# Peptides against a protein of PDB entry 4X86, part 64

Target 1, 56 residues: chain A of PDB entry 4X86
Amino acid sequence: EGPQLLLSEAVSRAAKAAGARPLTSPESLSRDLEAPEVQESYRQQLRSDIQKRLQE

## One batch from the design tools (peptide; made by RFdiffusion4, then SolubleMPNN)

Design b2_p25_6_s1
Fold by OpenDDE base, seed 5:
Structure b2_p25_6_s1 (fold): chain B 56 residues (1-56), chain A 25 residues (1-25)
Amino acid sequence: as target 1 above (56 residues)
Amino acid sequence: LLQLSEEYAQRVLEEYLARGLLERE
């Protein structure tokens, strides 16, 4: 439950803020970042980070 | 949560920059 965050969108925002652009294409980058294993890693990391902070 | 998302995204961004998949202008 909670907001459904996409890593591809998060990285897109981060890249824009940093003035960075993909050497391939935005679509190619999104495709890579939307891979199931990549998105799952992202979800797990956020969950882990939240748990760490709750234990502080 | 948004902040944590941004932090993770930043790490990914830096990895892609290091791998030459992204370029900073």
Scores: peptide ipSAE 0.625, ipTM 0.905, DockQ to the pose 0.617
Fold by OpenDDE base, seed 4:
Structure b2_p25_6_s1 (fold): chain B 56 residues (1-56), chain A 25 residues (1-25)
Amino acid sequence: as target 1 above (56 residues)
Amino acid sequence: LLQLSEEYAQRVLEEYLARGLLERE
């Protein structure tokens, strides 16, 4: 349920806004950020943050 | 949700900058 967000895309947007670029290739960075465990951690953190906001 | 995503992404960005995986112009 809900929109599917990718950490790799979120970081890409953040990096662009900050004027930051990967030292290696963009593809290498994406591979790291798209790792299943990294993406799952991101998903869990967002869920946790939402729950915290709802409980305030 | 988008804001929370952006906040998390910013934390990741800062980490990668600190590790030298990203460089700021």
Scores: peptide ipSAE 0.623, ipTM 0.904, DockQ to the pose 0.631
Fold by OpenDDE base, seed 2:
Structure b2_p25_6_s1 (fold): chain B 56 residues (1-56), chain A 25 residues (1-25)
Amino acid sequence: as target 1 above (56 residues)
Amino acid sequence: LLQLSEEYAQRVLEEYLARGLLERE
């Protein structure tokens, strides 16, 4: 439950803000970042970060 | 939560920049 955040979307926003662009293509970058294992790592990291805040 | 996602995305961005997969204009 809660907001459904995608790493590919987050990185796209960050790249835009930084004026960064892929040397390959936006599509290839998105495919890389949308891999299930990459998305899972993202989810786990966010969970871990939240837990760290709760322990402070 | 959005801030945490932005922080993680920034780390990924920096990694991709370092690896030469992204470049700043």
Scores: peptide ipSAE 0.624, ipTM 0.904, DockQ to the pose 0.627
Fold by OpenDDE base, seed 3:
Structure b2_p25_6_s1 (fold): chain B 56 residues (1-56), chain A 25 residues (1-25)
Amino acid sequence: as target 1 above (56 residues)
Amino acid sequence: LLQLSEEYAQRVLEEYLARGLLERE
């Protein structure tokens, strides 16, 4: 149980840094990225990445 | 962990750019 990271927040930061913006709306993008299945995939990927590094 | 999240977010960003859901100014 570490820091609570949201994919929507992470992508927002990445987009801002890259000068990218949604073609629809920030709300629509956030809605997509905050979907439970999307957030779960994000969590699983991070967990997997951590495990891989622990094995290195 | 923060770095890993940023790397994943970058991959997602690139996917959305490729799909035309996001545009770079």
Scores: peptide ipSAE 0.625, ipTM 0.905, DockQ to the pose 0.629

Design b2_p25_6_s2
Fold by OpenDDE base, seed 5:
Formats: structure tokens, C-alpha cells, sequence
Structure b2_p25_6_s2 (fold): chain B 56 residues (1-56), chain A 25 residues (1-25)
């Protein structure tokens, strides 16, 4: 299970939509956002948000 | 349909902008 879209990709899409660009490199930023602990936090946040919505 | 990934990504985006990892073109 888990989210189909990685946080790095989701942020990339959001950045493009907002007209934002990395000050270093997109690869460097993606690497940071793809770190296991970061992805896990993302997964947990999404799960928590879904659960909250179900309880509303 | 609510895209939670997109919503969270926007929050992260704003954080990255505030931290100076990203800038608006």
C-alpha cells in the first residue's frame, strides 16, 4: 500500500504549478525528499488526514 | 475528489520557500 505518488514528485508538481524552482538542483531536493524518514512522515500524515476525514 | 498528496505537497512547498530551498520565478 502507501501513496502512489512520492512526496518528491508531489512537491515537484506543486512547485511547477506555483512557478517555484530549487535554488540548488532538482535532483538534490528530490533526494532529500525521497529519504526514507521523510517519505514515512509523509505516509503517516496522509494516513492521519484520511482517518480524520473519515471521522468527520 | 480531495487530493491529500497535493495538499500536503503545497504545505511542504511553502515550507521549502520559507527555508530558502525554493524560490518563486
Amino acid sequence: as target 1 above (56 residues)
Amino acid sequence: ELDLSESYAREVLERLLAEGRLELE
Scores: peptide ipSAE 0.531, ipTM 0.866, DockQ to the pose 0.596
Fold by OpenDDE base, seed 1:
Structure b2_p25_6_s2 (fold): chain B 56 residues (1-56), chain A 25 residues (1-25)
Amino acid sequence: as target 1 above (56 residues)
Amino acid sequence: ELDLSESYAREVLERLLAEGRLELE
């Protein structure tokens, strides 16, 4: 249960598609995006968005 | 098709750009 992609991976893909790169390092940014509280916010946002769609 | 992961990732991407964590090539 939960998102198939980690936020870090999803952002990495989005960044590549947009032609964006980290100003520090990919590893440093990934570490920040993989923090438990950040991943939890991501999970909650996705769940919330799904619930909103189901209620419409 | 709605890809929620992609949508949220793009939102985060834009925030990171605004914060100066990322830059456009």
Scores: peptide ipSAE 0.531, ipTM 0.865, DockQ to the pose 0.596
Fold by OpenDDE base, seed 3:
Structure b2_p25_6_s2 (fold): chain B 56 residues (1-56), chain A 25 residues (1-25)
Amino acid sequence: as target 1 above (56 residues)
Amino acid sequence: ELDLSESYAREVLERLLAEGRLELE
């Protein structure tokens, strides 16, 4: 179970679309966003939001 | 149709910009 997209990938896509770039290396930022606790928070938020919509 | 991953990613992006980890070109 989990989101199909990693948060790091989702943020990367959003950054590119917005014309944003990291001040450090992209790899370093991705590593931070791929931390288990960060990914879990992302998963929980998405799941919560989906469930809220299902209950509407 | 709502792309929740995109919406959440944008929130994170805005936070990263505010924190100075990202900058706009």
Scores: peptide ipSAE 0.531, ipTM 0.865, DockQ to the pose 0.591
Fold by OpenDDE base, seed 4:
Structure b2_p25_6_s2 (fold): chain B 56 residues (1-56), chain A 25 residues (1-25)
Amino acid sequence: as target 1 above (56 residues)
Amino acid sequence: ELDLSESYAREVLERLLAEGRLELE
């Protein structure tokens, strides 16, 4: 099981909603957010949060 | 109900703003 959205895409959407933009380039930021270790951390955080909700 | 992806993304966004990777328009 895994999230449908990549973190990079989720952050992009959040940035647009908040009126934020990259100081360098969106491509550079996306590359950093798409790193395997970052995506894995994101997946684990979501799974953990879901588990917490199930316990409530 | 909470969109966890959205919530986590916002948290990351706020961190990126604080670190100077992003700026508010």
Scores: peptide ipSAE 0.532, ipTM 0.865, DockQ to the pose 0.602

Design b2_p25_6_s3
Fold by OpenDDE base, seed 5:
Structure b2_p25_6_s3 (fold): chain B 56 residues (1-56), chain A 25 residues (1-25)
Amino acid sequence: as target 1 above (56 residues)
Amino acid sequence: LQSLSDSYAQRVLDEYLARGLLELE
C-alpha cells in the first residue's frame, strides 16, 4: 500500500531538470519505463530503500 | 517517498545517458 508512483513520470522530471532529451521519442521512452517488469523493479527498490532507512 | 523516487529516477537517467538513449542539450 501507499502512494502510487510512476517511474516514467519521475524520469521525465529528472531528464527535464538535467536538460536531457530522448534520441528516439518521449513516447518510446515512456513506453519502456511503463513496462510492468520495469515498474515492479522500481517498486521493489523503493520498498527496499525504505526498509534500510527504518533499520538505521 | 518522493526523494527516494527521485534518487532512483536519477540512476535510471544516468543509465540511459550511458547507453546513448538520452543526450544532454
Scores: peptide ipSAE 0.609, ipTM 0.907, DockQ to the pose 0.609
Fold by OpenDDE base, seed 1:
Structure b2_p25_6_s3 (fold): chain B 56 residues (1-56), chain A 25 residues (1-25)
Amino acid sequence: as target 1 above (56 residues)
Amino acid sequence: LQSLSDSYAQRVLDEYLARGLLELE
């Protein structure tokens, strides 16, 4: 529920802004960032951050 | 939400830079 955000997309934008590139390959990096456990950790962290903001 | 996503992404980016998985051009 809510917007479907992807960590891989977010990191790609951040890397572009910083002028960073993978030392392996874009595909390898994407595979790591799109792993289910990594995406779930991302979702949980966002949820936690939102809850923290609501309590401030 | 987009801002929070960007903040988390930055932390991941920093980690990957520190681990030598990414490099600055």
Scores: peptide ipSAE 0.609, ipTM 0.906, DockQ to the pose 0.620
Fold by OpenDDE base, seed 2:
Structure b2_p25_6_s3 (fold): chain B 56 residues (1-56), chain A 25 residues (1-25)
Amino acid sequence: as target 1 above (56 residues)
Amino acid sequence: LQSLSDSYAQRVLDEYLARGLLELE
């Protein structure tokens, strides 16, 4: 299997790099991004992107 | 794969910035 990727972790890294901070709280943002449906959408998008690249 | 993840994360970040859920320091 491939590496385990979490959207919450990816967004946290992106936010840190950009100097962005939540207007609510880091915990609230993480809770939203760790929702099962959000993580599934992220997984599906990555899979779709990979398949798209392979077909080109 | 991580580069694709980073691209997706950036889109999410931009969306949250646009919606006023995040702000830049």
Scores: peptide ipSAE 0.609, ipTM 0.906, DockQ to the pose 0.634
Fold by OpenDDE base, seed 3:
Structure b2_p25_6_s3 (fold): chain B 56 residues (1-56), chain A 25 residues (1-25)
Amino acid sequence: as target 1 above (56 residues)
Amino acid sequence: LQSLSDSYAQRVLDEYLARGLLELE
């Protein structure tokens, strides 16, 4: 449900805004952030945060 | 929703910076 957001994209934007760059390869960082379990944790956290705000 | 995403991403970014996986210019 809702817009499909990617953690890799979100972190990429945040890193760019902060002027942060990986000390390893960009591909390695992207691989870590695009891992299914990492993306799922991100999705669940956002959903949980929304639900908490709706309940408050 | 975008702001929540940005907040989460910032936490991840901070973690990676703290772990030395990312470096600020």
Scores: peptide ipSAE 0.608, ipTM 0.906, DockQ to the pose 0.627

Design b2_p25_6_s4
Fold by OpenDDE base, seed 1:
Structure b2_p25_6_s4 (fold): chain B 56 residues (1-56), chain A 25 residues (1-25)
Amino acid sequence: as target 1 above (56 residues)
Amino acid sequence: ELELSERYAQAVLKEYEARGLLERE
């Protein structure tokens, strides 16, 4: 239930926009950012954003 | 517009930059 967007995808998109890439492997970065507690924190922000959109 | 989630992602990116874990192209 709820939004299924990944923090790892959001950070990857931001990194590409900044011309940055991980010194290690992309898999290592994704592993950090796809940890359940980290993804849940991001999901909470995303849910708040969607709620704000619904109010506009 | 996804302000909070986008700022969250940017904060994570900046943390990795500060830790020296990213390189510029």
Scores: peptide ipSAE 0.546, ipTM 0.874, DockQ to the pose 0.560
Fold by OpenDDE base, seed 3:
Structure b2_p25_6_s4 (fold): chain B 56 residues (1-56), chain A 25 residues (1-25)
Amino acid sequence: as target 1 above (56 residues)
Amino acid sequence: ELELSERYAQAVLKEYEARGLLERE
């Protein structure tokens, strides 16, 4: 429950837009960024963004 | 418009770039 957007996906999109890619593999980068504590930090920012949008 | 989360993702990206874990296509 809650926001389902992943930090790993957001970073991957940002990297792609910048023309950058991981030296190892996209899967390795995703695995690293899917750690619960890392994702939670991102989720807090995302939740705040969503709340702001709902109040517009 | 997801300002905070987008800035967070960009900061993470820049960290990985600074660590030399990314390459340019």
Scores: peptide ipSAE 0.546, ipTM 0.875, DockQ to the pose 0.552
Fold by OpenDDE base, seed 2:
Structure b2_p25_6_s4 (fold): chain B 56 residues (1-56), chain A 25 residues (1-25)
Amino acid sequence: as target 1 above (56 residues)
Amino acid sequence: ELELSERYAQAVLKEYEARGLLERE
């Protein structure tokens, strides 16, 4: 329901673009960012972005 | 354009960088 983009994916893309990598592993980083409360916070931002687009 | 979500992701990235959990190529 709602936006399906994941924070973990967004951060991974941002890290790649910046030439940065986790010292541990991509999977370890993703695990932290897949926590429900963390993802929900990101979802709210994404929802706001979509709403902004609809208003433009 | 996904301004807020992109900024959020960048903030998370910078947090991990500040904590010394990232390495640069």
Scores: peptide ipSAE 0.539, ipTM 0.873, DockQ to the pose 0.566
Fold by OpenDDE base, seed 4:
Parts: C-alpha cells; sequence; structure tokens
Structure b2_p25_6_s4 (fold): chain B 56 residues (1-56), chain A 25 residues (1-25)
C-alpha cells in the first residue's frame, strides 16, 4: 500500500502548465506512463516526498 | 511540497519533448 497518485496524471498536469500536449492523444501518453515499472519509480519518489513532509 | 516526484514528472515531460512527442499550444 501507499500513495496512489499516477505519474501519468502528474505529467499531464505538468504538460498543461507548460502549455504542451501530446501529438497523438492523452490516452496514448497515459498508456506509456502507466507501465508498472515506470509507475513504480514515480511511486517511490512520491512516497519519499510524503515521508519528508511528515517529518517537517 | 513534493519535490522529488515533481522533478521526476518534469524529467519525463522533458524527455517526451525531446523526442518530439509533444506540441506547444
Amino acid sequence: as target 1 above (56 residues)
Amino acid sequence: ELELSERYAQAVLKEYEARGLLERE
């Protein structure tokens, strides 16, 4: 168990903030970013961030 | 304050930009 925020969502938000969008479709981009190994890498960073915040 | 995860997402975004998979509005 742990945080369930998605990398795909984070990248989508970042892209929107930067005024960028996928050439193909948001769904295609999300599919790439939802690969288990990719999401796991992000989850580890997110978990670390939350732990740091809780210690502040 | 989600520094590491936010930087990670930004890095991924920049990778897609570098690969020419994104367009600017």
Scores: peptide ipSAE 0.544, ipTM 0.874, DockQ to the pose 0.554

Design b2_p25_7_s1 (from b2_p25_7, 15 letters changed)
Fold by OpenDDE base, seed 2:
Formats: structure tokens, C-alpha cells, sequence
Structure b2_p25_7_s1 (fold): chain B 56 residues (1-56), chain A 25 residues (1-25)
């Protein structure tokens, strides 16, 4: 039902690209990153970043 | 918690770089 931006997916992609490896298990990290308040904060930050660039 | 914050910051930086590339076209 519409596109979804997942913080957990973004972190996974970034970690692979940068060669960073979580100290905790992927499952544990995903559980933390999928917390509603964390996901919402990420969405707002990303939205803000896009809006700033549209206004430049 | 510190590791999580670092990874989130890394993810945001990657996305911001991609956004910069998109909007400079």
C-alpha cells in the first residue's frame, strides 16, 4: 500500500557501502531501528532534507 | 545506542549525497 522508506533498510545499505559492521546481530539492530519513534524521526529528517533542497 | 546513532548518521549521509547528485542534474 504505497512506497515505504524503512530506516532499517537504509542502514543496511549504508553499512554495506561503507564496510561498517554492526557489533550486534542484524536481528537485534533491526528491532531497534524498527521502533516506531525511531522510524518516524528518520522519515521526518529525510523529508526535511528533501524540502530544503527543493527550496534552494 | 551509540552504534545505532552512528549507523543512522551514516545512512542519512549516504542519502544526502544521493540527493545532492539528483538535484544538481
Amino acid sequence: as target 1 above (56 residues)
Amino acid sequence: DEQRRRLVELALEEIRQQLDQLFQQ
Scores: peptide ipSAE 0.150, ipTM 0.665, DockQ to the pose 0.549
Fold by OpenDDE base, seed 1:
Structure b2_p25_7_s1 (fold): chain B 56 residues (1-56), chain A 25 residues (1-25)
Amino acid sequence: as target 1 above (56 residues)
Amino acid sequence: DEQRRRLVELALEEIRQQLDQLFQQ
């Protein structure tokens, strides 16, 4: 359903695909992933990845 | 913290795979 812009959604999908289960509570993990600084870092990485591919 | 970092890495890898597929068209 379009590009994943939310880290929490991306991680959720990856965890399910890998069969990984959080060691901490789901709520604690979500809180960490929804932190603005964490989300921004993720956004920047995606931006960089997209730009690299567009410039190839 | 290590698990969180690993999950983020996996998430990024999956997104990169999707991007590769998209830009192959």
Scores: peptide ipSAE 0.141, ipTM 0.650, DockQ to the pose 0.737
Fold by OpenDDE base, seed 3:
Structure b2_p25_7_s1 (fold): chain B 56 residues (1-56), chain A 25 residues (1-25)
Amino acid sequence: as target 1 above (56 residues)
Amino acid sequence: DEQRRRLVELALEEIRQQLDQLFQQ
């Protein structure tokens, strides 16, 4: 099976790398990021970005 | 809300950087 792309994990890594701290609690942020519609939007954006690169 | 959007944008930018590395070869 292939790897799963989780928005919550991506945001966590990015925030850590940038030294950023969310104003809301990590739990509240995770709840928002784990919403299916939010995750799907993220997946679509990644898919679009990959497609653009394949067309270059 | 706004900060959440900014964090997502940052995450996408990090992934795009990784994608650029992958597609260089």
Scores: peptide ipSAE 0.149, ipTM 0.665, DockQ to the pose 0.622
Fold by OpenDDE base, seed 4:
Structure b2_p25_7_s1 (fold): chain B 56 residues (1-56), chain A 25 residues (1-25)
Amino acid sequence: as target 1 above (56 residues)
Amino acid sequence: DEQRRRLVELALEEIRQQLDQLFQQ
């Protein structure tokens, strides 16, 4: 358990906030964003960003 | 691919903004 950081959810929130609409189908975009390598890259970037701020 | 990268960038930027707000407290 614990908070789950999903790239697909983050992108959905960002898209709504910015009024952005995917040019491709939402399904194909979600499929790409759910790819393990893409999600892991996002998680590592976010973790790094948090660690940087904790060290400041 | 370009749009996907841009959307991911937007997502990261919004999270970074939230983090900035949190650590400015």
Scores: peptide ipSAE 0.150, ipTM 0.665, DockQ to the pose 0.595

Design b2_p25_7_s2 (from b2_p25_7, 15 letters changed)
Fold by OpenDDE base, seed 3:
Structure b2_p25_7_s2 (fold): chain B 56 residues (1-56), chain A 25 residues (1-25)
Amino acid sequence: as target 1 above (56 residues)
Amino acid sequence: SAMRDALVARALEENRQALLQLFQQ
């Protein structure tokens, strides 16, 4: 579908596509992915990628 | 975690592909 604005949603989609089951608890994975600093880094990367496309 | 890192890498790549399709003209 379209791009995901949240890292947790992007990873969830990827995990389903790959049929992957985390070796650690899903709660621990979600906690890591939803950490504010991690989400902010993802947001900045997404913003950068979009801007690159707009400037081409 | 190797699996976590692999999932993140895949997620980023799939997102970039989605962006390419969105901006494709």
Scores: peptide ipSAE 0.621, ipTM 0.885, DockQ to the pose 0.786
Fold by OpenDDE base, seed 1:
Structure b2_p25_7_s2 (fold): chain B 56 residues (1-56), chain A 25 residues (1-25)
Amino acid sequence: as target 1 above (56 residues)
Amino acid sequence: SAMRDALVARALEENRQALLQLFQQ
């Protein structure tokens, strides 16, 4: 599939592909992954990766 | 947890691959 803009969505896809999820509840996992500081670091990484590809 | 971290790592790698495919000439 294409790139995911949200870390929570990317991890959800990865979990489905792996056929496994952490023992923590989906709600708790989502809360951690959707934390502003976590999402911001993901956004910055995604932005950097896109910029790198555009410059190639 | 280790399992959570593994899923995050996988997610990041899969997203990187998706970007590579998207920008592939």
Scores: peptide ipSAE 0.619, ipTM 0.884, DockQ to the pose 0.785
Fold by OpenDDE base, seed 2:
Structure b2_p25_7_s2 (fold): chain B 56 residues (1-56), chain A 25 residues (1-25)
Amino acid sequence: as target 1 above (56 residues)
Amino acid sequence: SAMRDALVARALEENRQALLQLFQQ
């Protein structure tokens, strides 16, 4: 599939692909990954990555 | 945790690969 706009969704995809089961509950992991400061950092990183591709 | 960090790292890499494919011309 294409890039994920949410970190939680990106990690969920990665976990499924790896057949991994987090030590913490999926809900707990999602709560951590959906924290505003974490999502904002991810958003900025995603934007930076896209800008890099547009400038190539 | 180490597992969480590994999943995040994998997620970021897979997302970057997806972007590479998206911008291929």
Scores: peptide ipSAE 0.618, ipTM 0.884, DockQ to the pose 0.821
Fold by OpenDDE base, seed 5:
Structure b2_p25_7_s2 (fold): chain B 56 residues (1-56), chain A 25 residues (1-25)
Amino acid sequence: as target 1 above (56 residues)
Amino acid sequence: SAMRDALVARALEENRQALLQLFQQ
């Protein structure tokens, strides 16, 4: 479907694909993944990955 | 959580695959 800009959405997709559910609640997982510092780290990684593809 | 970490790892890999498909020539 394309790259996900939000880590929480990417993980939700992965969970559905795997048929896996964490022992913790989905809400708790989302809270952790949506933390600003976590999202920023994800954004920077995503940017780096895109830049690598542009340079190829 | 090991389960959380596994899901994150899978999510990151799937996202990288999506990027590969997007930039495929």
Scores: peptide ipSAE 0.615, ipTM 0.884, DockQ to the pose 0.850

Design b2_p25_7_s3 (from b2_p25_7, 15 letters changed)
Fold by OpenDDE base, seed 5:
Structure b2_p25_7_s3 (fold): chain B 56 residues (1-56), chain A 25 residues (1-25)
Amino acid sequence: as target 1 above (56 residues)
Amino acid sequence: SEARERLVQLALEQNRQQLLQLFQQ
């Protein structure tokens, strides 16, 4: 429960909840999701979403 | 990949729902 700060964990939880499976290998996906540049992009989007809620 | 991006967007959407709950007054 609650927002997840780690992209890899966020995707894992969301995929399980939706019953979604990637066509690529889990190892390849995990490597991408844990890459610093990909995690940073997620962090920026998360920050933006929080800012929008604070401004509402 | 597009598949990865779809999963990321799914995660972001669920995160947004959690944020709505946290900011609810």
Scores: peptide ipSAE 0.500, ipTM 0.841, DockQ to the pose 0.772
Fold by OpenDDE base, seed 4:
Structure b2_p25_7_s3 (fold): chain B 56 residues (1-56), chain A 25 residues (1-25)
Amino acid sequence: as target 1 above (56 residues)
Amino acid sequence: SEARERLVQLALEQNRQQLLQLFQQ
């Protein structure tokens, strides 16, 4: 249902679709995915991907 | 964390697939 702008939600959906489960505790993973610097890095990568498609 | 990075890459790749569908000519 379109690209997900929130990293934590994107990972949740992708993991569910791929049947992938991390060995790391859910609490530790959530803390990492919700960290501002990690979310910002994801946002920049997503923005770059969108810009590439818009420029085609 | 390699596990975290793999999950992030999965998310990015799924987003890219969605973008391909949206922008395909």
Scores: peptide ipSAE 0.502, ipTM 0.841, DockQ to the pose 0.720
Fold by OpenDDE base, seed 1:
Structure b2_p25_7_s3 (fold): chain B 56 residues (1-56), chain A 25 residues (1-25)
Amino acid sequence: as target 1 above (56 residues)
Amino acid sequence: SEARERLVQLALEQNRQQLLQLFQQ
C-alpha cells in the first residue's frame, strides 16, 4: 500500500510479492539494506521519481 | 551484490507502480 520510504521495507514487500528469495542470509541482507549510504541512495531515487510525477 | 541490486530494483519498480496510482488524476 503506497510507496515505501524505507528500503528494507520496500525490498521485503517486493520480494514477497514476486516470490524472490535471495540465497544470502537474511541478516546480511538486512544489514546492507539498512546501511545509511544504501538507504540514502534509495531515498534519492524515490524522491526523483516523486518529483517527476509532481511535475507532469 | 547483484542479488541485492536486483531486489532494490524490484522495490523501486513496485514503488513506481504505486506512484502511478497516487497520481492517477
Scores: peptide ipSAE 0.496, ipTM 0.840, DockQ to the pose 0.776
Fold by OpenDDE base, seed 2:
Structure b2_p25_7_s3 (fold): chain B 56 residues (1-56), chain A 25 residues (1-25)
Amino acid sequence: as target 1 above (56 residues)
Amino acid sequence: SEARERLVQLALEQNRQQLLQLFQQ
């Protein structure tokens, strides 16, 4: 249902769709995915992907 | 961790597919 701007939401939906959610440390994973530096790196990758489409 | 990175890549790929669909219309 469209690209997800938040990494945590993107991973949640992707994991649900693929059945790939790890059971080892859900709280630890959530903490990592919501860390500002991790979210920022995701934002940059998403931005790059959008730019690639705009430049076609 | 590798598990986290695998999930991130999965999320990015799904986003890329969504973008592809948007730009094809």
Scores: peptide ipSAE 0.506, ipTM 0.843, DockQ to the pose 0.799

Design b2_p25_7_s4 (from b2_p25_7, 18 letters changed)
Fold by OpenDDE base, seed 3:
Structure b2_p25_7_s4 (fold): chain B 56 residues (1-56), chain A 25 residues (1-25)
Amino acid sequence: as target 1 above (56 residues)
Amino acid sequence: SEQRQQLIQLALQQNRQQLLQLFQQ
């Protein structure tokens, strides 16, 4: 319900919804997704997507 | 990894669907 601002939570929800099964452990995946640089890249992409809607 | 990136793209795509609903006039 609504866009998820946290990458880790976004991936968790999306993977469950799609039935996706990560090859790595949940712990390893969470560590990667919670890394500041990875979260920031996600934030930038989310921001870009919002901006595209605002410009239409 | 490639799979990790695919999971991120999946998350982004689902976010985009939510945004479409929010911006629906």
Scores: peptide ipSAE 0.624, ipTM 0.891, DockQ to the pose 0.739
Fold by OpenDDE base, seed 5:
Structure b2_p25_7_s4 (fold): chain B 56 residues (1-56), chain A 25 residues (1-25)
Amino acid sequence: as target 1 above (56 residues)
Amino acid sequence: SEQRQQLIQLALQQNRQQLLQLFQQ
């Protein structure tokens, strides 16, 4: 429950909840989602979303 | 890939829903 700080975990939970299945191998997807640059992009978007709520 | 981005957007959307609940007045 709550927002997930790790992209890989966020995607896993979201995909499970939506019944989504990846077309690529789970290992390849996991490798992409755990890449530092991809995780950082996610972190920045999460931070932006939090800041928007704080500024409301 | 497009699907990877779609999965990321799905995760972000669910995060935003959780944030709405956390910041509700």
Scores: peptide ipSAE 0.626, ipTM 0.892, DockQ to the pose 0.761
Fold by OpenDDE base, seed 2:
Structure b2_p25_7_s4 (fold): chain B 56 residues (1-56), chain A 25 residues (1-25)
Amino acid sequence: as target 1 above (56 residues)
Amino acid sequence: SEQRQQLIQLALQQNRQQLLQLFQQ
C-alpha cells in the first residue's frame, strides 16, 4: 500500500498484483532492480510524479 | 530486457495510482 520508494519492492508488489512473472529468476531480477543506476532512475521518476501532483 | 522494462512501467503506473488517491480532494 502506498507508493514504494524502492524499485525492487515496487516491482515485486506490482507484479504480484498483476499476476506477472519474470522470465528470469527472482534473484536475477532483484540484482538488476537493485543496481544503483536503475534505482536512481526510478527515484527520479517517482520524484517527478510527486512534484506534478504537488503543483496541481 | 523488454520484460524488465515492462515490469518497471507497471510499478510506476501503480505508484501513480497511489499518488492519485493520496492527492484527491
Scores: peptide ipSAE 0.628, ipTM 0.891, DockQ to the pose 0.755
Fold by OpenDDE base, seed 4:
Structure b2_p25_7_s4 (fold): chain B 56 residues (1-56), chain A 25 residues (1-25)
Amino acid sequence: as target 1 above (56 residues)
Amino acid sequence: SEQRQQLIQLALQQNRQQLLQLFQQ
């Protein structure tokens, strides 16, 4: 329910909802999604999207 | 990874849909 602040959780929920399965191992995917630089890029995009809605 | 980026975009898309529902007048 609602937008997820953690990229790993967002991807998990989105993939489940869409019936998508990663080609790589879950461990490898989690390591990528939990990397600080990848999570920060996601956070910035999420923040931008929220700001756009607040400014409407 | 192309698939990793696709999964991230899927997550962002679903977040945007949730935000749309929250802010829709």
Scores: peptide ipSAE 0.625, ipTM 0.891, DockQ to the pose 0.713

